# Peptides against a protein of PDB entry 5OOQ: the designs that were tried, part 36

Target 1, 227 residues: chain A of PDB entry 5OOQ
Amino acid sequence: YREDVRQVVTHPANALSFLQPGRLVEISVNGKDNYGWGAVVDFAKRINKRNPSAVYTDHESYIVNVVVNTMYIDSPVNLLKPFNPTLPEGIRPAEEGEKSICAVIPITLDSIKSIGNLRLYMPKDIRASGQKETVGKSLREVNRRFPDGIPVLDPVKNMKIEDEDFLKLMKKIDVLNTKLSSNPLTNSMRLEELYGKYSRKHDLHEDMKQLKRKISESQAVIQLDDL

## One batch from the design tools (peptide; made by RFdiffusion4, then SolubleMPNN)

Design b1_p12_3_s4 (from b1_p12_3, 5 letters changed)
Fold by OpenDDE base, seed 1:
Structure b1_p12_3_s4 (fold): chain B 227 residues (1-227), chain A 12 residues (1-12)
Amino acid sequence: as target 1 above (227 residues)
Amino acid sequence: MQPFEVIIPLPP
């Protein structure tokens, strides 16, 4: 269900109007490379110069250029091609204990995990010396101000997604979340305590969110098999 | 409260 919501939210018809310069987006490339929150520079329709007849999926049909501050320092950022979302080998986020740098990466809409209800003022020329690092400082300041997480755009209230099937999906998710929150097994203070003992390190909070997602998804599947 | 769009200035 969360993936279904993500597919609708990141669809060009819904997402593009919210991808203004400076828009915060949570970035996950290939379902593995989590860059965290980045800032939109611009976007363009994907054009294959070699095959103009190439048909892309809706989510792959646009390229979004984003500033990230989590790029691994030894990543071959010089090999990044503007408007090529196929990232070179070795382009990855910094792992725990690794140094990060600011980079502009081209991503597809399917690499957007969430769209934030925040924007940064963007410099006029992000490619100018020091400008990416300035945006990177702003991203750190945002993360400092929002320790519980950056506010996500509400698909209905903010994005005005009025599709009836989507609204039914959202209602179903709300019912499931209410059932999950009422179940003492999902309120496992023990998982938060277990992870809180490990959470001296920033990376475990994302793993905890992913594990809570997998648990919620597995419980949602179990409830679907009981119908 | 409707979540309002916050625009954060660049650091000096």
Scores: peptide ipSAE 0.156, ipTM 0.788, DockQ to the pose 0.520
Fold by OpenDDE base, seed 5:
Structure b1_p12_3_s4 (fold): chain B 227 residues (1-227), chain A 12 residues (1-12)
Amino acid sequence: as target 1 above (227 residues)
Amino acid sequence: MQPFEVIIPLPP
């Protein structure tokens, strides 16, 4: 059930509007590498230049660049490829007793464990010398201020996820937290239906953005022809 | 406390 909620929350139709620069996100890469809370730099639609016909799942269709302060110091961070969420071997969080550094890592939406209700003021150029470390200091300060954990976005109150099936899922989770009668199969089917709805909504939103760009481009061309 | 959005400034 927590995973079902995570899948809905991290779906592009819901998550992308909350992935502003400086948004705090809890990061778990491949469900194994826990980087803790990081800060969003930016995000982009995943484009495979080598295979333009590559189809990604909704959760893998975007790359989010995040600053983490938990990267193992001896990780081959120089091998990190911008906009490639396939991390090189040896890219991992520091273990207990290991030294960590700040790094910008490209992740998928599927690597977001939770979205925080906090944002950092981000440097204008995160790639400039010392800027990642500045964000890393801010992340440490946040962890110091929130010893009981960083506030997570409420899917309904904050994210305004008003989908009836999601609300029914949440209500079921609340009831199941009080009652052991979980039907995981019913929730998985509903989750699939929700993803189908969110995918359609997202496609429409991207189509609207493309249409707005085409209109803007057409208006710019008309202005050039009138000169 | 209900979580509210806070923007935290960069450290000096």
Scores: peptide ipSAE 0.162, ipTM 0.803, DockQ to the pose 0.428
Fold by OpenDDE base, seed 3:
Structure b1_p12_3_s4 (fold): chain B 227 residues (1-227), chain A 12 residues (1-12)
Amino acid sequence: as target 1 above (227 residues)
Amino acid sequence: MQPFEVIIPLPP
């Protein structure tokens, strides 16, 4: 159920409007590499230059660049490619007793565990010498100020997810959390069905919104060429 | 108190 909520919260239709520069996000890569809280640099739609016809899942369709301060010091960070979420071998968080460094890593939306209700002021050029380390100091200060954890965005109150299919999903999760005594497999399949209906509706809406933007941008370019 | 969005400055 926490995963079902995470799937909705991290869906492009909901998450992207909250991935402004400096937004804090909790990062878990491949469900095992926990980098803790990082800061968003930017995001972009995933484009495969080698296979332009590649279709990604909603959660894999965007790449988010994040500053982390928990990268293992001997990780091959020089092999990191901007906008490539397939991390090189040896890219991992530091374990207990290991030294960590600051790094910018490209992640998918699926690697976001939580979206924080905090933002950092980001430097203008994160690639400049010492800038990622400055963000790393800010991340340490935030963790010091919030010993009980960084406040997470509320899906309803903060994210304003008022979609009827989402509210039905949430209500069903609440009912299932209270009724966990009967057949978990039937309940999970029906949550997946509701999520699938929600995702498909939002995919169509985002595709329509992107198409409207492209049409508007194309019309604006045509108007500039006609002046 | 409901958490509101806070923007934290970079440390000097």
Scores: peptide ipSAE 0.157, ipTM 0.798, DockQ to the pose 0.444
Fold by OpenDDE base, seed 2:
Structure b1_p12_3_s4 (fold): chain B 227 residues (1-227), chain A 12 residues (1-12)
Amino acid sequence: as target 1 above (227 residues)
Amino acid sequence: MQPFEVIIPLPP
């Protein structure tokens, strides 16, 4: 059930509108490498220049750049490629007793465990010297202020996920948390129906984003012709 | 003075 909720929440149709710069996200890469809470820098649609016809799953179709403060100090961070979510060997979080550093890592939506109801003020240029370390200080301050955990976005109240099947899933989870008695198999079938609805919303979101880019590009061209 | 990173709680 938690995974089913995560799949819906991290779907592009729901997640992308909440991945603004400075948004806190909890990061788990490949289900094993837990970086904890990081801050979103930006995101972009995944483009395979070598295989333009590559079809990604919805959760793998976007790359999110995130600042983490838990990168192992001896990780080969210089080998990190922007917008490449396939992390080099040795890129890992620091273990207990190890020193950590701040890094910007590219992740997929599938590597988001949760989306926080908090945003940090993000530097304009995160690549500038000391800027990622500034964000790292703020991440530590957030963890200090929220010892019981960072507040997660409510999928219904905050994210406005109003899909009836999702609402039924949430109600079942609430009932299960109180009564331990509902069948996992009925939720997987509903998840597929939900994905079909979210796919359509995603197409609309991409169309709107493309339209906004075209408008901005046209306005930029008009401003260049007036100079 | 490093700009105090404002933790902005998102409105509910």
Scores: peptide ipSAE 0.087, ipTM 0.735, DockQ to the pose 0.115; fails the geometry check

Design b1_p12_4_s1 (from b1_p12_4, 6 letters changed)
Fold by OpenDDE base, seed 4:
Structure b1_p12_4_s1 (fold): chain B 227 residues (1-227), chain A 12 residues (1-12)
Amino acid sequence: as target 1 above (227 residues)
Amino acid sequence: MILGYEDASFER
């Protein structure tokens, strides 16, 4: 269901109006490369100069340029082609313990995991020396201010997606979330306590059974000696 | 220098 929501939110009809310069978006390329939150620079309709007749899906039909501050430092960023979402080999986010740099990457709408409710003030020329790093500092500051995560746009309240089927989907998700949250087994701490109590009770029960067997065996031996 | 940010929840 989350993917279904994402597909609707990231559809051009809904997403493009929120992809202003500085808009925060959460980026996941090919479902594996998580760059975290980046800032939109601009977007354009995808044009294949080599094959003008190329048909793209709705989610692949636009290219969004985004500033990320999580690019692996040794990534071949110089091989990045403007408006080419096919990233060169080695373009990836930094892993734990690796150094990162700021980069502008071209992504498709399909690589947007979430659209944030925040918009950064962007430099006039992001390609100028030091400007990407300035945006990177702003991204770090935002992340610092929102330790629980950057607020995501509400598809209904903020994006005003009023499609009936979508609204039904959202209601279904809300019901499921409510049921999940109300399930006492989902609270890990409570489950651990219950399991701990159950385990202790079970252990005591087994100990009692063993003790009863030992008593019975001892009584049987005493009766044989009296015989 | 941090450029700052704004709440753009309702910007279209």
Scores: peptide ipSAE 0.437, ipTM 0.910, DockQ to the pose 0.829
Fold by OpenDDE base, seed 1:
Structure b1_p12_4_s1 (fold): chain B 227 residues (1-227), chain A 12 residues (1-12)
Amino acid sequence: as target 1 above (227 residues)
Amino acid sequence: MILGYEDASFER
């Protein structure tokens, strides 16, 4: 059930509007590499230049660049490629007793475990010398201030996910948490319908964003011609 | 210099 909620929350139709620069997100890569809370730098639609016809799942269709402060110090961070979520071998979080450094890593939406209700003030140029370390200090300070964990966005109250099937899912989770009942929600069909609705909403949002960009570009061209 | 943070629970 937690995974079902995560799938809905991290769907582009819901998540992208909350992935502003500085947004705190909890990061788990490949289900094994837990980087803890990081800060969003930016995101972009995933484009495969080698295979433009490549179709990605909704959760793999965007790349999110995040600052983490838990990267293992001896990780080959110099091999990280911008906008490539396939991380090189040896890129991992520091284990207990190991030293960590700050790094910017590209992840997919599927690597987001939780979206926090907090947003850091970000440097103008995160790639400039010392800027990721500044963000790392801020992350440490936030973690210090929230010893019980960084507050997570409420999917209903904050993210305004009002889908009836999702609300039913949330109610079932509440009942299960209360009753310790282990019955899996085999509502696979309803989940598929939910994803279908979210995909359509996302497509509309992307279309609107593209339209706004085209309008802005057209206005910029007009301003250049009037000069 | 520690960068501040804000409550971003709601879309502005």
Scores: peptide ipSAE 0.435, ipTM 0.914, DockQ to the pose 0.580
Fold by OpenDDE base, seed 2:
Structure b1_p12_4_s1 (fold): chain B 227 residues (1-227), chain A 12 residues (1-12)
Amino acid sequence: as target 1 above (227 residues)
Amino acid sequence: MILGYEDASFER
């Protein structure tokens, strides 16, 4: 059930509106590499320049750049490619007793375990010297202030996911958390139906984003003509 | 300098 909720929450139709710069997200890459809580830098639609016809799943169709403070110090971070979620070999979180550093890593939506209700104030240029470390300090401070964990967005109250099947899923989870007894298999089939409904909302969001970009580009051109 | 944070529980 938790995975089912995660799939809905991290769907582009729901997640993208909450992936503002500084948004805290909990990161698990390939279900193995847990980086903990990181801060969103930005996101972009995944474009394969080599294969423009490549079809990605909804959860793999966007790349989110995140600052993490748990990167293993000897990881080959110099091999990280912007907007390439396929991480080089050796890129991993620090284990217990290992030293960590701050890094910006590109991840897919599928690598988001949870979305927090907190947003950090981000530096204007995260690539500038020392800025990642500043974000890393902020992440440590937040973790210190929330020893029981960073508060997670409520899918219904905060994210306004009002799909009836999703609400039923949430109710079942609540009942299970109280009774520890219900079977997870029946809910997976209903998720596919939910994704079909989210596709329409996603399309509208992308259209709006494209329109905003066109407006910004037009304004930039006007400013260049005035110089 | 530690950067602050805000409660962003609701989409603004």
Scores: peptide ipSAE 0.433, ipTM 0.914, DockQ to the pose 0.600
Fold by OpenDDE base, seed 5:
Formats: sequence, structure tokens, C-alpha cells
Structure b1_p12_4_s1 (fold): chain B 227 residues (1-227), chain A 12 residues (1-12)
Amino acid sequence: as target 1 above (227 residues)
Amino acid sequence: MILGYEDASFER
């Protein structure tokens, strides 16, 4: 059930509007590498230059660049490719007793475990010397201030996911958590229905974003001709 | 210097 909620929350139709620079997100890569809470730098639509016809799932269709402060010190961070979410071998979080460093890693939406309600003030140029470390210090301070964990966005109250089916799912989860009962088949069917609704919403949002860009580009050209 | 943070619980 937690995974079902995560799938809805991390869908582009819901997540992208909350991935502003400095947004705190909890990161788990490939279900194995837990980096903990990181800070969003930016995001972009995933484009495969070698295979322009590549179709990605909704959760893999965007690349999110995040600052983490838990990268293993001996990880080959120099092998990280910008906008490539396929991490090189040896890129991993530090284990207990290992030293960690700050790094910017490209991840997919599928690697987001949760989205926090907090946003860090970010440096203007995160790639400048010492800026990642500054963000890393801020992350440590936030973790210190929230010993019980960083508050997570409420899917309904904060993210405004108000679909009736989702509300029913959330209510069921609450009941199930209380009763320790599970009806996995009912929840799976509802998840598929919700996924379909969010896919449509995302398509509309992306179309609108593309239209806004085209309008802005056309206006910029007009202004240059008037100068 | 530690950078501050804000409550961004609601989309602005």
C-alpha cells in the first residue's frame, strides 16, 4: 500500500509541481541504495539522443538532479554523466562507519521515496566550488532539527490529489493500518485506474508547458525585431 | 554559513 501511494505521489502529474530547487526528497535508487534526504537542483524531461523513439514509463520520463550528502567518499563521482540516471558501478551511499561526501546525482522519479514539505534556499550555482558542501551542511542541520524525520507532503491536503478513487484508497490504507488487514487485489485495481487518470493529467500539463514555451519564444523574436 | 529553509507545504 505504501508503494501504491508512492506511485501516485511520484507520478509526473503530481510530483513535478513540487520539484522546485531546494525541495527535499527522500532518495532510494534501484530499491537498494538509500541516500536519505537530498535537495532538488532541477529536473528535465528525459531525452535519449541515441534512440529518440525510446518510450519511457511516466516515472522514468524525467531526470531529477539532486544534492545528496551521503555519497560514499570513494565512489567514482567523476564518471557521473549529466542527465544520465543510469549510475556507474560503484556509485553508492556510504555505509555505517564509512566517510561520505556531497554529490549531485541524476535520478528518475521512481527513485523518489517521499517528497518533503521543506525547501532549502539553494546557491545560485550549485556546481561552483564549495556549494554542494554548503547544501550538505544545510541538509545535516535539517536532519538535526527534525529527529523524528522530515515532514512529508500530505498527498491530499498539500498535493491536492483529490481524485475520489485516491481518497478511497487513502481511507482504506488508514483502515488497514488500524486493522492490520489487507485487500491487495482491490487496491491494485484502483491503482491502475488512478494511474490512467494521472497519465492524462500529465499529458495536458506537458502540452500546456510546451505551448507556453512556444509563446515565449515567439514573443522574444518579436521583441528582437522591435529593438 | 548554513542556508535556511522554508515551509513549502503548498504549491505557490
Scores: peptide ipSAE 0.438, ipTM 0.915, DockQ to the pose 0.596

Design b1_p12_4_s2 (from b1_p12_4, 6 letters changed)
Fold by OpenDDE base, seed 1:
Structure b1_p12_4_s2 (fold): chain B 227 residues (1-227), chain A 12 residues (1-12)
Amino acid sequence: as target 1 above (227 residues)
Amino acid sequence: MILPYEDASYDR
């Protein structure tokens, strides 16, 4: 059920509007590499130049660049490629007793465990020398101030996810935390319905965004022709 | 000390 909530929260239709520069997100890559809380740099739609016809799942269709301060010091960070979420071998968080460094890593939405209610003040150019370390200091300060954990966005109150099925899911989770009596099939069906609704909403939003972009481009061309 | 962060709970 927690995974079901995560799937809804991290869906592009819900998550992208909260992935502003400096937004804190909790990062888990491939279900095993926990980087803890990082800060969003930016995001972009995933484009495969080698295979333009490649279709990604909704949660893999965007790449989010995040600053983490938990990268293992001997990780081959020089092999990281911008906007490539397939991380090189050896890229991992520092384990207990290991030294860590700050790094910018490209992740998918599927690698977001939670979205925080806090946003860091970000440097203008994060790739400039020393800037990621500044973010790293800010991350340490936040973690110091929130020893019990960074507050997570409320899906209903903050993210305004008002879907009836989602609200029912949330209620069920509250109940199931006490009694595992709910039919998994019913919950799965509702999740699929929710996922379908969000997917459709996202598709429409992207279509509108593309249309607005085309209109703006057309207007720019017209202005150039009038000169 | 100026906080390096802000509450963005309602910022879309």
Scores: peptide ipSAE 0.437, ipTM 0.910, DockQ to the pose 0.491; fails the geometry check
Fold by OpenDDE base, seed 4:
Structure b1_p12_4_s2 (fold): chain B 227 residues (1-227), chain A 12 residues (1-12)
Amino acid sequence: as target 1 above (227 residues)
Amino acid sequence: MILPYEDASYDR
């Protein structure tokens, strides 16, 4: 269901109006390369100059340029082509322990995991020396201010997605979330309490069995002595 | 330092 929501949110009809310069977006390229939150520079309709007749899916029909601060330092960023979302080999986020740099990467709408309810004031010329690093510092500051995560745009309240099928989907998700939250097995404290009660019951049962055995043994001895 | 701001607006 989350993917279904993402597909609707990232559809051009809904997403493009929220991809203003400085908009924070959570980026996952090819479902594996998580760059975290970046800032939108701009977007454009995808045009294939070599094949003007190329038909793209809705989610691939636009290219969004985003600043990320999680690019692996040794990534071949010089091979990045403007408005080409097919990233060169070696373009990846930094892993744990690796150094990262700021970069502008072209992505498709399909690479947007979430659209944030926050914007940055973007430099006029992001390509100027030091400007992407300035944005990178701002991204770090945002992450510091929102340790529990950057607030995501509400598809209904903020994005005003009023499609009936979508609303139905959202209602289903809400119901499921409520059921999951109400499940006593998901609450660790309740689980511990239940386990404690179970353990106590088990112990009592074993004690009773032992007592019954002792009683039976004692009765057997008495019968032998009476014979 | 560029400060983030909350913006739920969209361009029509």
Scores: peptide ipSAE 0.140, ipTM 0.832, DockQ to the pose 0.495
Fold by OpenDDE base, seed 3:
Structure b1_p12_4_s2 (fold): chain B 227 residues (1-227), chain A 12 residues (1-12)
Amino acid sequence: as target 1 above (227 residues)
Amino acid sequence: MILPYEDASYDR
């Protein structure tokens, strides 16, 4: 059930509106590499230049660049490519006793464990020397202030996920937290219905993003003609 | 001390 909630929360129709620069997200890559809380730099729709017709799942259709402060110091960070979620071999979080560094990692939505209610003030140019370390200091300060963990966005109250099936799922989770009986089959059918609804919302979001870009581009052209 | 973060719990 927690995974079901995570799937809904991290769906593009719900998550993308909260992935502003500086948004804190908890990161787990491939279900094994836990980087802890990082800060969003930006995100973009996943494009395969080699196969433009490639169809990705909803959770793999976007790439999010995130600053982490838990990268193992000897990781081949120079091999990281922006907007390539296939991480080179050796890219991993530092283990206990190992030194860590700050790095920008491209991840998919599926690698987001949770979305925090906090947003960092981000440097204008994260690629400039020392800027990642500044974000790293901010992350340490947040962790110091929230020793019990960074507050997570409430899916209903904060994210305003009002889908009836999702609300029913949440109620079931509350009941099941009191009664440990999970039927996986009933939850899967409801998730498919939810994904169908969210897919339509995602299309609207992409349309709005494209429209905003066109407006911005048109305004930039007008300003150039006035110059 | 200026906090390096803000509450964005309702920011879309």
Scores: peptide ipSAE 0.439, ipTM 0.911, DockQ to the pose 0.481
Fold by OpenDDE base, seed 2:
Structure b1_p12_4_s2 (fold): chain B 227 residues (1-227), chain A 12 residues (1-12)
Amino acid sequence: as target 1 above (227 residues)
Amino acid sequence: MILPYEDASYDR
């Protein structure tokens, strides 16, 4: 059930509007590498220049750049490629007793475990020297202030996910948390129906984003002509 | 100490 909720929350139709710079997200790469809470830098639609016809799942169709402060110090961070979510071998979180550093890593939506209700104040240029470390300090401060965990966005109250099947799922989870009974098969079938609805919403969102980009590009061209 | 974060619970 938690995974079903995660799938809905991290779907582009729901997640992208909350992935502003500084947004806190909990990161787990490949279901094994837990980086903890990181801060969103930016995101972009995943483009395969070598294979433009590549079809990605909805959860793999965007790349999110995030600052983490839990990167193992001896990780080959210099091998990280922007907008490539396939991380080099050796890129991993620090284990207990190991030293960590701050790094910007590209992840997919599928690597987001949860979306927090907090946003950090982000430096203008995160790639400038020392800026990642500043974000790292902020992350440590947040973790210090929230020893029981960083507050997670409420899918219904905060994210306004109002799909009836999703609401039923949430109610069921609430009941099950109370009664400790789960029927995962029923929820999985409903998830497919939800994805169909979210896909349509996503298309509209992308269209709007593309339109805004075109407007911005047009304005930039006008400014160049005035120079 | 200035908080390095803000509540963005409703920021879309």
Scores: peptide ipSAE 0.426, ipTM 0.907, DockQ to the pose 0.495

